Peptides against a protein of PDB entry 7AE7. Designs and how they scored, part 40

Target 1, 321 residues: chain A of PDB entry 7AE7
Amino acid sequence: KVYKDLREFLEVLEQEGQLIRVKEEVNPEPDIAAAGRAAANLGKNQPAVFFEKIKGYKYSVVTNVHGSWQNHALMLGLDKNTSTKDQFYELNRRWDKFPVPPNVVKREAAPCKENVIDKDINLFEILPLYRINEQDGGFYISKASVVTADPEYPDDFNKLNVGTYRIQVKDRDRVGIQALAMHDIAVQLEKAEAENKPLPIAITIGNNPLVTFMASTPVGYNQNEYEFVGALQDGVPMDIVKSDLYDHLYVPAGSEVVLEGHIIPRVRTVEGPFGEFPGSYSGARLQCEVKIDRITHRTNPIFENLYLGIPWTEIDYLMAL

## One batch from the design tools (peptide; aimed at target 1 G138)

Design b2_p18_3 (made by RFdiffusion4)
Pose (drawn by RFdiffusion4):
Order: structure tokens, then C-alpha cells, then sequence
Structure b2_p18_3 (pose): chain A 313 residues (1-149, 158-321), chain P 18 residues (1-18)
């Protein structure tokens, strides 16, 4: 099976006993992060946890989506009990199907274009943001696929919420931004960027894939789907930016020129906090989202947690 | 807004680490 969006994958997870629904209202902190750690701590058949009610927020959160070998196998469309070695072999075989060009769809057909917010941008009205770890510098979006511009790149970068319509980003960790970053800051011009949240599991998996192999990213997702192309749609504001047609939330924005502010600290996969450093800020110019969006976020702590599964094979 | 407390909380965290 192939998933057009996060919601089909969550349906499969729930049918397979790999998704737990939390119906009672929970507080943003530390409840969501504590549940993410506990789900990771179950050791075997760790499920995704779906929070339907978060105090003070309108929408729902899902966590630990990738955080088990059962979830990982179901992401690949295999039986949930497929051994880790067999998943490795299946990924090795599909790796060679690269490239599979994506299908570009019309705006009216992309679920991520159902709702538009073009003014008075407020991330908190859409995403139930919360603190992941006690010593984090702020509320983080820890599982976004970021699109920048065959020269289109998708990657995962931790994003700290600074204001209702502003976030932080480590721009010098996106090694295609940094030739356009010099030109843009030298000429005081903004650099367009797209942040996608709540994606097809293979899109997130591709976004965590090593940069050393300069692939075409979306064409790699078609390979992981064993030859089935993925659907992408053009962003509202920037014609050279394409986002997954099924994303729950799309934040279209730009990197603010000549602005460096304190970002962090935040958790890193080796199990420790990073330090606080001066980093770039991104202004959100537009939000498009599906009706009743789901905030797919990720808990990070002492290994093994969901990030290890996203990096393993 | 109903989430206003979370927004203010986030601002407090940011101020602490600025």
C-alpha cells in the first residue's frame, strides 16, 4: 500500500494496533512529551500516540509515528512484524528505483490547500505547540520537512517558535541555502522557504536521509513507494517551491535578511542538549492547511526514541 | 484567545534564554 498523506498512514496504524488515542484533555507540558517518552519506553511494538484534546488549543497532536520497527515496516507497506534485516533489504532494493519523477497536481486537488490564512498569521491557532524538553529554549516544531530551491531540496531542521508568525532556523545547516544566503543578505533580499508539517511517512523519512547523496528528494519518495510517484503541488506565494499535496500544514515564508537571534538550546540525537547560538529567523507570510489539521511532532530524548528510527536504515 | 497562555509561556521561555 502507498499513503497519499499522513491520515491514511494513521488509519493503517490504528487498524494494526499501533496507534493509541488519548481522548481526555491534556496539558501541553509536560504531558505530550511525557507520553512520547513513555511510548518510546515500551520497547517493543511501540505505538504512535494521538492526543485529541490539548488544553487551550483547537486541534490535535500525533507523536511517535515512526517510533517502532512495526510502524517502520508499515511505513514501507510490509507486514508489521517484518524483521529489521528484511526491511533493510526492502529499502536496499527500492533505493535503486531512483529517480521516480513526482506528479504535479492542480491547486484545487491538493488537500493542503483547503484553508488559507494570508493575514494576521498565528501559528498557535493551528498547531498545539508545546515544550518538548524542560530546558528547551522555546516551543519547537521538530518534524517538519523544509523545502528550498533538480535544485529543489527537502530536509528536516529543528524549528523554534519565536513569535506568532516567526520561527528560528539553523540556516548554515542547509547546504544549498548558503550560496543564496550570501547573495540575499548582501542585497537585503528575502529567501523563500516552505515548512511542511504532517506528511506522508516516506516524505519525512526522505527528509531525514543524508545530504551527501544529492538526489532530487521528491523523486526519491517515488522510489521508496516502489515506483509509485508522489503528488506535489506548487506553493501559493513562490512558484519555484513545491510541497507535498497532502501535507497537514504548509508554512510559506522567507528567511529574514541580516537578522540573527538566540536559538536553542534543543535536544540532539546523541541524547544531550545542544547549546544556544545565534541563528536565522524565518517570517511566515502564509499558512495553508487541511481542515482539522494534525500536528505531527516528535519527541527526542535518550536513545532509543523516534529519531533513531528515522535515521537507522 | 484560548491558547494565549501557551503563547505567553513560550515568550517567557524565549526571554529566559535571550
Amino acid sequence: KVYKDLREFLEVLEQEGQLIRVKEEVNPEPDIAAAGRAAANLGKNQPAVFFEKIKGYKYSVVTNVHGSWQNHALMLGLDKNTSTKDQFYELNRRWDKFPVPPNVVKREAAPCKENVIDKDINLFEILPLYRINEQDGGFYISKASVVTANKLNVGTYRIQVKDRDRVGIQALAMHDIAVQLEKAEAENKPLPIAITIGNNPLVTFMASTPVGYNQNEYEFVGALQDGVPMDIVKSDLYDHLYVPAGSEVVLEGHIIPRVRTVEGPFGEFPGSYSGARLQCEVKIDRITHRTNPIFENLYLGIPWTEIDYLMAL
Amino acid sequence: PSHEASYQRNKELLAKHE

Design b2_p18_3_s1 (made by RFdiffusion4, then SolubleMPNN; from b2_p18_3, 13 letters changed)
Fold by OpenDDE base, seed 5:
Structure b2_p18_3_s1 (fold): chain B 321 residues (1-321), chain A 18 residues (1-18)
Amino acid sequence: as target 1 above (321 residues)
Amino acid sequence: SSYAAAEEANKARNAAYS
């Protein structure tokens, strides 16, 4: 089975008993984190947790989408009871199918383009933002697939990068991004900043689970994560669409929310602290700043965010494969 | 050369995005 978007995957998770739906209105804090921890206590078969109603917000949140081996099996389109060994075998088998180039769909065919915000941008109107951990220095977008390209080779789609980075919301239209030297985005940013140019960026939220998986999986600088998604879909191309602002950036056609903007060259602002692991907080650091210039989103967008609770955390599963 | 073959493959791949 192949998924076009997060919604198709969530439907399967629910059908397979791997999603808990919270229908009552919750407080963003502390209820989302508390409910996530409660779900983690249900044992080895940790479900995703879908919050339908969040006080003070219009839209929903889902967490712990990748939070179990059953969810990983289903992500691969396998039976939920597929052994970890067989999941690894199948993943490795499919990996050898790389590259599988994506399908470029028309703008009109891309669900992520259903709605556009190009003025008076306010992230709080689109995303039910909350502190993931009690001591977090702000609101984080912790499970976004961030799309950037090489500014020297913008038409080289082998250098199109889709990665996962720590993103703190700074203002209505501003986010901080942690671009570590080991990340491909840091290489691209260095090139842009050498010329004092903005780096084009698309921060995509709520994707096909294989996009999120590949964005969290290290690949070569000259390897496109979308082409691995197609490989992991057993040779079925994923659907991408051109960004609205940039001809050389492509986003998943099914993204719930796409934040298009630019990294401001040579600007660094305080970011953090953030609880990356239970009981471990990364201190405040100077990080890059992104200006959001345009938002596209699906109607009733789902904010997918990382579950950071008791071990095993969702990140542990994302890194275990 | 292996480079020329890779470059040609890259061009073909890039054409999939056009």
Scores: peptide ipSAE 0.240, ipTM 0.771, DockQ to the pose 0.011
OpenDDE base, seeds 1, 2, 3, 4: peptide ipSAE 0.017, 0.193, 0.016, 0.029; ipTM 0.575, 0.755, 0.532, 0.667; seed 3 fails the geometry check

Design b2_p18_3_s2 (made by RFdiffusion4, then SolubleMPNN; from b2_p18_3, 13 letters changed)
Fold by OpenDDE base, seed 1:
Structure b2_p18_3_s2 (fold): chain B 321 residues (1-321), chain A 18 residues (1-18)
Amino acid sequence: as target 1 above (321 residues)
Amino acid sequence: MEYDAVEAENQKRLAAHS
């Protein structure tokens, strides 16, 4: 099975008994993290947790989407009881299908374009933000697929990067992003900053689970993650759409939320701490700052965020195969 | 990469988080 978006995947998770729906209103803190931990304590077959109602917010949160081998099998469109070994072999078989170019859909055909916010941007109105860990220095968007391009070669689709980065909310329309030197985004940012230019960016939230998987999987600088998504879909192209602000940036057509903006050149602000693992916090650092200039989103957008409560965390599963 | 190598890395990660 191939999924067009997060919603189709969540439907399958629910059908397969791999999603818990929390229907009662919860407090963003500490209830989301606490319920995530409680679900993780159910054993190795950890379900996703979907929070329908969050006090003070309009929209929902889902966590632990990639948080088990069963969920990982289902992501690949396999039987949920497929062994990790068989998942590995199937993943490798599909990997050899690279490249599978994506379909570029029209704006009117892209669910991520259903709603637009281009003024008075407030991330808190769109995303039910909360502290993932008690000691976190702020609110994090931890499971976004971040789209950037090479500013010298903006039309080279092979240099379009889709990656996962630690993102702290800094203000209503600003986020800090951790662009480490080993990341392709850091190479692209260096080129932009050399000219004192903003780096165009699209931060996409709530994607097809294979997009999230590939955004967390290192690939070559001249390889496009979307072409691997098509390979992992066993040769079925994924759907992408042009961003609203930038002709050279393409986002998943089915994204729940797309934050379009720019990395402010030569600006660094304090970011962190963040609890990357239970009992382990990355200290505060000077990180890049993104200005959000436009938001597009699906009606009733689902905020997909990372679960970090107990090992194995979602990050462990995203990096496992 | 061989599966046994991947599994060994996964076990190391698990052990590092425990």
Scores: peptide ipSAE 0.272, ipTM 0.851, DockQ to the pose 0.017
OpenDDE base, seeds 2, 3, 4, 5: peptide ipSAE 0.019, 0.020, 0.008, 0.011; ipTM 0.427, 0.560, 0.346, 0.321; seed 3 fails the geometry check

Design b2_p18_3_s3 (made by RFdiffusion4, then SolubleMPNN; from b2_p18_3, 13 letters changed)
Fold by OpenDDE base, seed 3:
Structure b2_p18_3_s3 (fold): chain B 321 residues (1-321), chain A 18 residues (1-18)
Amino acid sequence: as target 1 above (321 residues)
Amino acid sequence: MENEAVELENQRRLAAAS
């Protein structure tokens, strides 16, 4: 089984008994985080949790999508009871199919383009934002696939980077992003900042689960994560679409939400604290700031966010391979 | 699945109270 988007995956999770739907209205705090912890306490076969109604918001949240080996097996299109060993074997087998170039679809064929917001941007109207941890310094987008390119080689598709970074919401149209020196985005940002130029960026939320997986998996600077997604789809290309603002940035065609903008050159603002691990808070740090210039989104967009709770956390499954 | 949903809700309540 290959998934075009998050929704197709959620459907399979639900069919396989690996998704719990919460139909009653919940408070964004503490109910979402509490439900994540609760899901973790259900044992090793942790389900995703889908919140249909969130007080004060219009749209839904899903968490713990990658939160179990069963979900990981299903992501690979395997039986949910496939052993971890066999999952690793299959992943490695498919990995060797790299590169599998993506299909570039037309704008009209891309679900992520169903709606456009290019003025009066307010992230709170599109994303049901909540504090993951009670003591967090703000709202975090923790499961985005962030698309950037090499500003020196913008047309080199092999240098297109899709990565996962800690993102704090700073304002209606501003987010902080943690770009560590070890990340490919930091190399690209350094090049842009050397010329005092903005770095074009697309922050994509609610993706094909293999996109999210690959965005969390380190690859070479000259390797494109989308070409690995195609490999992990057993040779089936994924669908990407050109961003609206930038000719050189491509986003997953099925993304629930795409935040297009730029990293402001040579600007650093306070970000954090954030509870990265249970009982551990990172200190506040100066981080990069992104201005959001345009949003595209699916109708009734689903906000996929990371569950951070008792180990094994969703991060552990995303990074275990 | 229904039992899991009930258990999730129970655990959620416990987690919210902790």
Scores: peptide ipSAE 0.099, ipTM 0.746, DockQ to the pose 0.032
OpenDDE base, seeds 1, 2, 4, 5: peptide ipSAE 0.069, 0.020, 0.015, 0.006; ipTM 0.711, 0.533, 0.445, 0.399; seeds 2, 4 fail the geometry check

Design b2_p18_3_s4 (made by RFdiffusion4, then SolubleMPNN; from b2_p18_3, 10 letters changed)
Fold by OpenDDE base, seed 1:
Structure b2_p18_3_s4 (fold): chain B 321 residues (1-321), chain A 18 residues (1-18)
Amino acid sequence: as target 1 above (321 residues)
Amino acid sequence: MEYDEVEQKNKELNAKHS
């Protein structure tokens, strides 16, 4: 089984008994985090949790999408009871199919382009934002696939980077992003900042689960994560679409929300603290600032966000193989 | 990496969160 988007995956999770649907209105705090923790207490067979109604918001949240070995097997299109060993061997077998180039679809064929916000941008209107942990310094977008390119080689598709970074909401149209020196985005940002230029960025939320998986998986600077997604789809190309603002940035065609903008050159603002693990906080640091210039989104977009429960965090499953 | 390394990593993660 191959998934075009998050919605197709959530449908399979629900069919397989790996998704809990919360239909009653919840408070964004503390109910989302509390329900996530309750789901984590189910042991190794942790379901995704889908919140249909959130007080003060229009749209839904899903969390813990990658939060079990069963969900991981289903992501690979395998039987949910496939052993971790067999999942490992299948993942490696498919990895050898790299590169599998993506399909570039027309704008009109991309679900992420159904709606546009190009003025009066307010992230709180499109994303049901909440504190993941009680002591977090703000609202986090923790499961986005962030698209950037090499500003020196914008037309080199092999240098297109799709990564996962800690993103704190700073204002209606601004986010802080943690770009560490070991990340490919930091190399690209350094080049832009050397010339005092903005770095073009697309922050994509609610993707095909293999996009999210690959965005969390380190690859070479000259390797494209989308070409690995095609490999992990057993040779089926994924669908990408050109961003609206930038000819050189491509986003997953099925993304629930795409935040297009730029990293402001040579600006650093306080970001954090964030609870990387329950009861363990990373300190506040000076991080990069992104201006959001355009949003595209699916109708009734689903905000996929990270679950940080015990015993295993969702990150642990994303990085397990 | 080999599966034994993955298995060991998973054991360590389980121990960290137990």
Scores: peptide ipSAE 0.039, ipTM 0.593, DockQ to the pose 0.017
OpenDDE base, seeds 2, 3, 4, 5: peptide ipSAE 0.031, 0.024, 0.007, 0.007; ipTM 0.655, 0.474, 0.341, 0.299

Design b2_p18_4 (made by RFdiffusion4)
Pose (drawn by RFdiffusion4):
Structure b2_p18_4 (pose): chain A 313 residues (1-149, 158-321), chain P 18 residues (1-18)
Amino acid sequence: KVYKDLREFLEVLEQEGQLIRVKEEVNPEPDIAAAGRAAANLGKNQPAVFFEKIKGYKYSVVTNVHGSWQNHALMLGLDKNTSTKDQFYELNRRWDKFPVPPNVVKREAAPCKENVIDKDINLFEILPLYRINEQDGGFYISKASVVTANKLNVGTYRIQVKDRDRVGIQALAMHDIAVQLEKAEAENKPLPIAITIGNNPLVTFMASTPVGYNQNEYEFVGALQDGVPMDIVKSDLYDHLYVPAGSEVVLEGHIIPRVRTVEGPFGEFPGSYSGARLQCEVKIDRITHRTNPIFENLYLGIPWTEIDYLMAL
Amino acid sequence: MTFPRTERAAKSIPELEL
């Protein structure tokens, strides 16, 4: 099976006993992060946890989506009990199908274009943002796929919420931004960027794939789907930016020129906090989202947690 | 914006207990 969006994958997870629904209202902190750690601590057949009610928020959160070998196998469309070695072989075989060009769809056909917010941008009205770890510098978006511009790149970068319409980003960690970053800051021009949340599991998996192999990213997702192309749609504001047609939330924005502010600290996969450093800020100019969006976020702590599964094979 | 930290204990989720 191939997933057009996060919601089809969550449906498969729930049918397979790999998704737990928390119906009672929970507080943003520490409840969501504590549940993410506990789900990771179950050790075997760790499920995704779906929070339907978060105090003070309108929408729902899902966590630990990738956080088990069962979830990982279901992401690949295999039986949930497929061994880790057999998943490795299946990924090795599909790796060679690269490239599979994506299908570009019209705006009216992309579920991520159902709702538009073009003014008075407020991330908190859409995303139930919360603190992941006690010593984090702020509320984080820890599982976004970021699109920048064959020269189109998708990657995962921790995003700290600074204001209702502003976030932080480590721009010098996106090694295609940094030739256009010099030109843009030298000329005081903004650099367009797209931040996607709640994606097809293979899109997130591709976004966590090593940068050393300069692939075409979306064309790699079609390879992981064993030859089935993925659907992408053009962003509202920037014609050279394409986002997954099924994303739950799309934040279209730009990197603010000549602005450096304190970002962090935040957790890193080796199990420790990073330090606080001066980083770039991104202004959100537009939000498009599916009706009743789902905030797919990720808990990070002492290994093994969901990030290890996203990096393993 | 700034976000203060909390000293409150986390809610139990029995489905996640060993």

Design b2_p18_4_s1 (made by RFdiffusion4, then SolubleMPNN; from b2_p18_4, 5 letters changed)
Fold by OpenDDE base, seed 4:
Structure b2_p18_4_s1 (fold): chain B 321 residues (1-321), chain A 18 residues (1-18)
Amino acid sequence: as target 1 above (321 residues)
Amino acid sequence: MTFPRTTAAAQKIPELEK
């Protein structure tokens, strides 16, 4: 099984008994994080948790999508009871199929383009934001696949980066992003900032689960994560579409939400703290700031977010192989 | 610190083990 988007994956999770649907209205805090912890604490067969109704918000949240070996097996299109060993072997077998170039679809064929917001941007109207941990310094988007390019080689598709970074919501149209020196985005940002230019960015939320997986998996600077997604789909290309603002940025065609904007050059603002590490918070730091210039989204977008806490949690499954 | 498992939504999660 290959998934075009998050929705197809959630359908399979639900069919396989690996998704719990919360139909009653919940409070963003503490209910979402509490349910995420509860799901993680099951120790096995940890389900995704889908919240249909969130007080004060229009749209839904799903968490713990990658939160178990069963979900990880299903992500690979395998039987949910496939052993970790067999998942590892299958992943490695498929990895050798790299590169599998994506299909570029037309804008009108991309579900992520169903709705556009290009003025009066308010992230809180699109994303049911909440604190993941009680001591978090703000609301985090923790499971975004962030698309950037090399500003020196914007047309080199091999240098297109899709990564996962800590993103704190700073304002209705501003986010802080943690771009560490070890991240490919930091290399690209350094090049942009050397010329005092903005770095184009697309922050994509609610993707094909293999996109999220690859965005969380380090690859070579000259390797495109989308081409690995095709490999992990056993040679089936994924669908991408051009961003609205940038000809050189491509986003997953099926993304629930796409935040298009730019990293403001040579600006650093306070970001954090965040409960990123088991039993500890990463301190507040000066980090990059992104201005959101345009949003595209599917109708009734699903906010996929990560639960972070003491292992073993969703992030551990994403990085375990 | 993570939020405690005290909400109605969180209380339903353990029922999946039955």
Scores: peptide ipSAE 0.020, ipTM 0.535, DockQ to the pose 0.147
OpenDDE base, seeds 1, 2, 3, 5: peptide ipSAE 0.006, 0.008, 0.009, 0.010; ipTM 0.427, 0.453, 0.488, 0.458; seeds 1, 3 fail the geometry check

Design b2_p18_4_s2 (made by RFdiffusion4, then SolubleMPNN; from b2_p18_4, 7 letters changed)
Fold by OpenDDE base, seed 5:
Structure b2_p18_4_s2 (fold): chain B 321 residues (1-321), chain A 18 residues (1-18)
Amino acid sequence: as target 1 above (321 residues)
Amino acid sequence: MEFPRTTAPAQKIPELEK
């Protein structure tokens, strides 16, 4: 099975008994992280946890979506009981299908374009933000697929980067982003900053699970993650749509939320601490800052966020493949 | 200094006990 969006995947997870729906109102803290930890502690068949109602917020959160080998099997459209070995085999088999170019759909056909916010942007109105771990320095968007392009070659689709970076919410319309030197985004940012220009960015939340997977998987600078998604879909192209602000940025058509903006050149602000994948907090550091200029989102957007803590948690499963 | 460990207290969700 191929998934068009997060919602189709969540439906399958629920059908397969790999999603728990929490219908009662929860507190953002500590309930979301506590549930994520409880799910992780099951050791096997760890479900996604979907929170329908979050105190103080309008919309829902889902976590632990990639938090088990069963969920990974389902992500690949395999039986949930497919062995890890067979999952790896199938992944490798499909990897050889690269490149599978995505379909560019019209704006009107893209669910991520259902709603637009272009003024008085407030991330807290769209995303039920919470601390994933108690000592996090703020609210993190930890499972976004971040789209950037090479400012020297903006029309080179092969240089379009879709990556996962830790993102701290800094204000209503600002986020900090960790762009490490080893990431393709850092190369692109360096080029922009050399000219004191903003780097266009689209931060996409709640995607087709293979998009999230590929965004978390390092690929070559001249390899497009969307073309790998098509390969991992066994040759079925994924659907992308042009961003509203930038002709050269394409986002998953089915994204729950798209934050369009720019990295402010030559600005660094304090980001962190954050509970990282080893199960320990990283220190606070100066990181890049993104101004959010436009939001598009699906009606009743689902905030997909990562649960992470002492291994093994969702991030470990994402990195294991 | 050992960095603090990231652990949330596991909440018993009745649905997870099934």
Scores: peptide ipSAE 0.179, ipTM 0.810, DockQ to the pose 0.148
OpenDDE base, seeds 1, 2, 3, 4: peptide ipSAE 0.081, 0.008, 0.008, 0.075; ipTM 0.741, 0.436, 0.398, 0.753; seed 3 fails the geometry check

Design b2_p18_4_s3 (made by RFdiffusion4, then SolubleMPNN; from b2_p18_4, 7 letters changed)
Fold by OpenDDE base, seed 1:
Structure b2_p18_4_s3 (fold): chain B 321 residues (1-321), chain A 18 residues (1-18)
Amino acid sequence: as target 1 above (321 residues)
Amino acid sequence: MTFPKTTEAAQEIPELKK
């Protein structure tokens, strides 16, 4: 099975008994993090947790989407009981299908374009933001697929990068992003900053689970993650759409939320701390700052965020294959 | 560190007791 978006995947997770739906109103803190930990304590077959109602917010949160081997099997469109070994073999078999170019859909055909916010931007109106860990220095968007391009070669689709980065909410329309030197985004940012130019960026939230998987998987600088998504879909192209602000940036057509903006050149602001692992916090650092200039989103957008809490967290599963 | 009341808050969610 191939999924067009997060919603189709969540439907399958629910059908397979791999999603818990919380219908009662919860507090963003501590209930979301608590519920995630409780779900993780259910053992090796950890379900996703979908929070329908969050006090003070309009929209829903889902966490732990990639939080088990069963969920990974289902992501690959396999039986949920497929062994990790067989998942690995299937992943490798499909990897050899690279490249599978994506389909570029029209704007009117892209669910991520259903709604637009281009003024008075407030991330808190769109995303039910919460602290994941008690000692976190703020609210984090931890499971976004971030789209950037080479500013010297904006039309080279092979240099389009889709990566996962630590993102702290800094203001209503600003986020900090951790662009480490080893990341392709850091190379692209360096080129933009050399000319004192903004780096165009699209931060996409709530994607096809294979997009999220590939955004967390290192690939070559001249390899496009979307072409790997098509390979991992066993040769079925994924659907992408042009961003609204930038002709050279393409986002998943089915994204729940797309934050379009720019990395401010030569600006660094304090970001963190963040509890990356249980009992371990990365210190506060000077990180890049993104100005959000436009939001597009699906009606009733789902905020997909990372679960962190115990060993074999969702990040461990995303990095294990 | 996890929120200290994480176990208590989880116990209040009926769906997580199943």
Scores: peptide ipSAE 0.051, ipTM 0.644, DockQ to the pose 0.234
OpenDDE base, seeds 2, 3, 4, 5: peptide ipSAE 0.028, 0.028, 0.022, 0.025; ipTM 0.615, 0.580, 0.622, 0.602

Design b2_p18_4_s4 (made by RFdiffusion4, then SolubleMPNN; from b2_p18_4, 7 letters changed)
Fold by OpenDDE base, seed 4:
Structure b2_p18_4_s4 (fold): chain B 321 residues (1-321), chain A 18 residues (1-18)
Amino acid sequence: as target 1 above (321 residues)
Amino acid sequence: MTFPKTTAAAQEIPELKK
């Protein structure tokens, strides 16, 4: 089984008994975080948790999508009861199929382009934002696949980076992003900032689960994560679409929400604290700031976010193989 | 700081009750 988007994966999770649907209205805090912890504490077969109704918000949240070995098996299109050993062997077998180039689809064929917000941007209208932990310094987008390119080689598809970074909401149209020196985005940002130029960015939320997996998996600077997604799909290309603002950025065609914008050059603002893996808070730091310039989204977008806490949590399953 | 393993709020979600 190959998934085009998050929705196809959530359907399979639900069919396989690996998704809990919460139909009653919940409070963003503390109920979402509490549910994420409760799901993690089930000990086995930890399900995704889908919140249909969130007080004060229009759209839904899903958490713990990668939160178990069963969900990880299903992500690979395997039987949910596939052993971790067999999952590992299958992952390695598919990894050797790299590169599998993605299909570039037309804008009209991309579900992420169904709706556009290009004025009066307010992230709180599109994302049901909440504190993941009680002591977090703000609202975090914790499971985004962030697309950037090398500003010196913008047309080199092998240097297109899809990574997962800590993102704190700063304002209606601004986010802080943690770009550490070890991240490919930091190399790209350094090049942009050397010329005092903005770094183009697309923050994608609610993706094909293999996109999220690969965005969380370190690869070489000259390796494209989308080409690994195709490999992990056993040689089936994934679908990507050109971003609206940038000719050189491509996003997953099926993304629930795409935040297009730029990292502001040579600006640093206070970000954090945040409850990081392995269940401790990182301190507040000066981090990069992103201006959101355009949003594209699917109709009734699902905000996919993760719960972070004491292992084993969703992030542990994403990093375990 | 270590996160609590259980919260009272989780008990309010019927679908997650053990």
Scores: peptide ipSAE 0.115, ipTM 0.679, DockQ to the pose 0.188
OpenDDE base, seeds 1, 2, 3, 5: peptide ipSAE 0.028, 0.019, 0.029, 0.022; ipTM 0.689, 0.551, 0.687, 0.510; seed 1 fails the geometry check

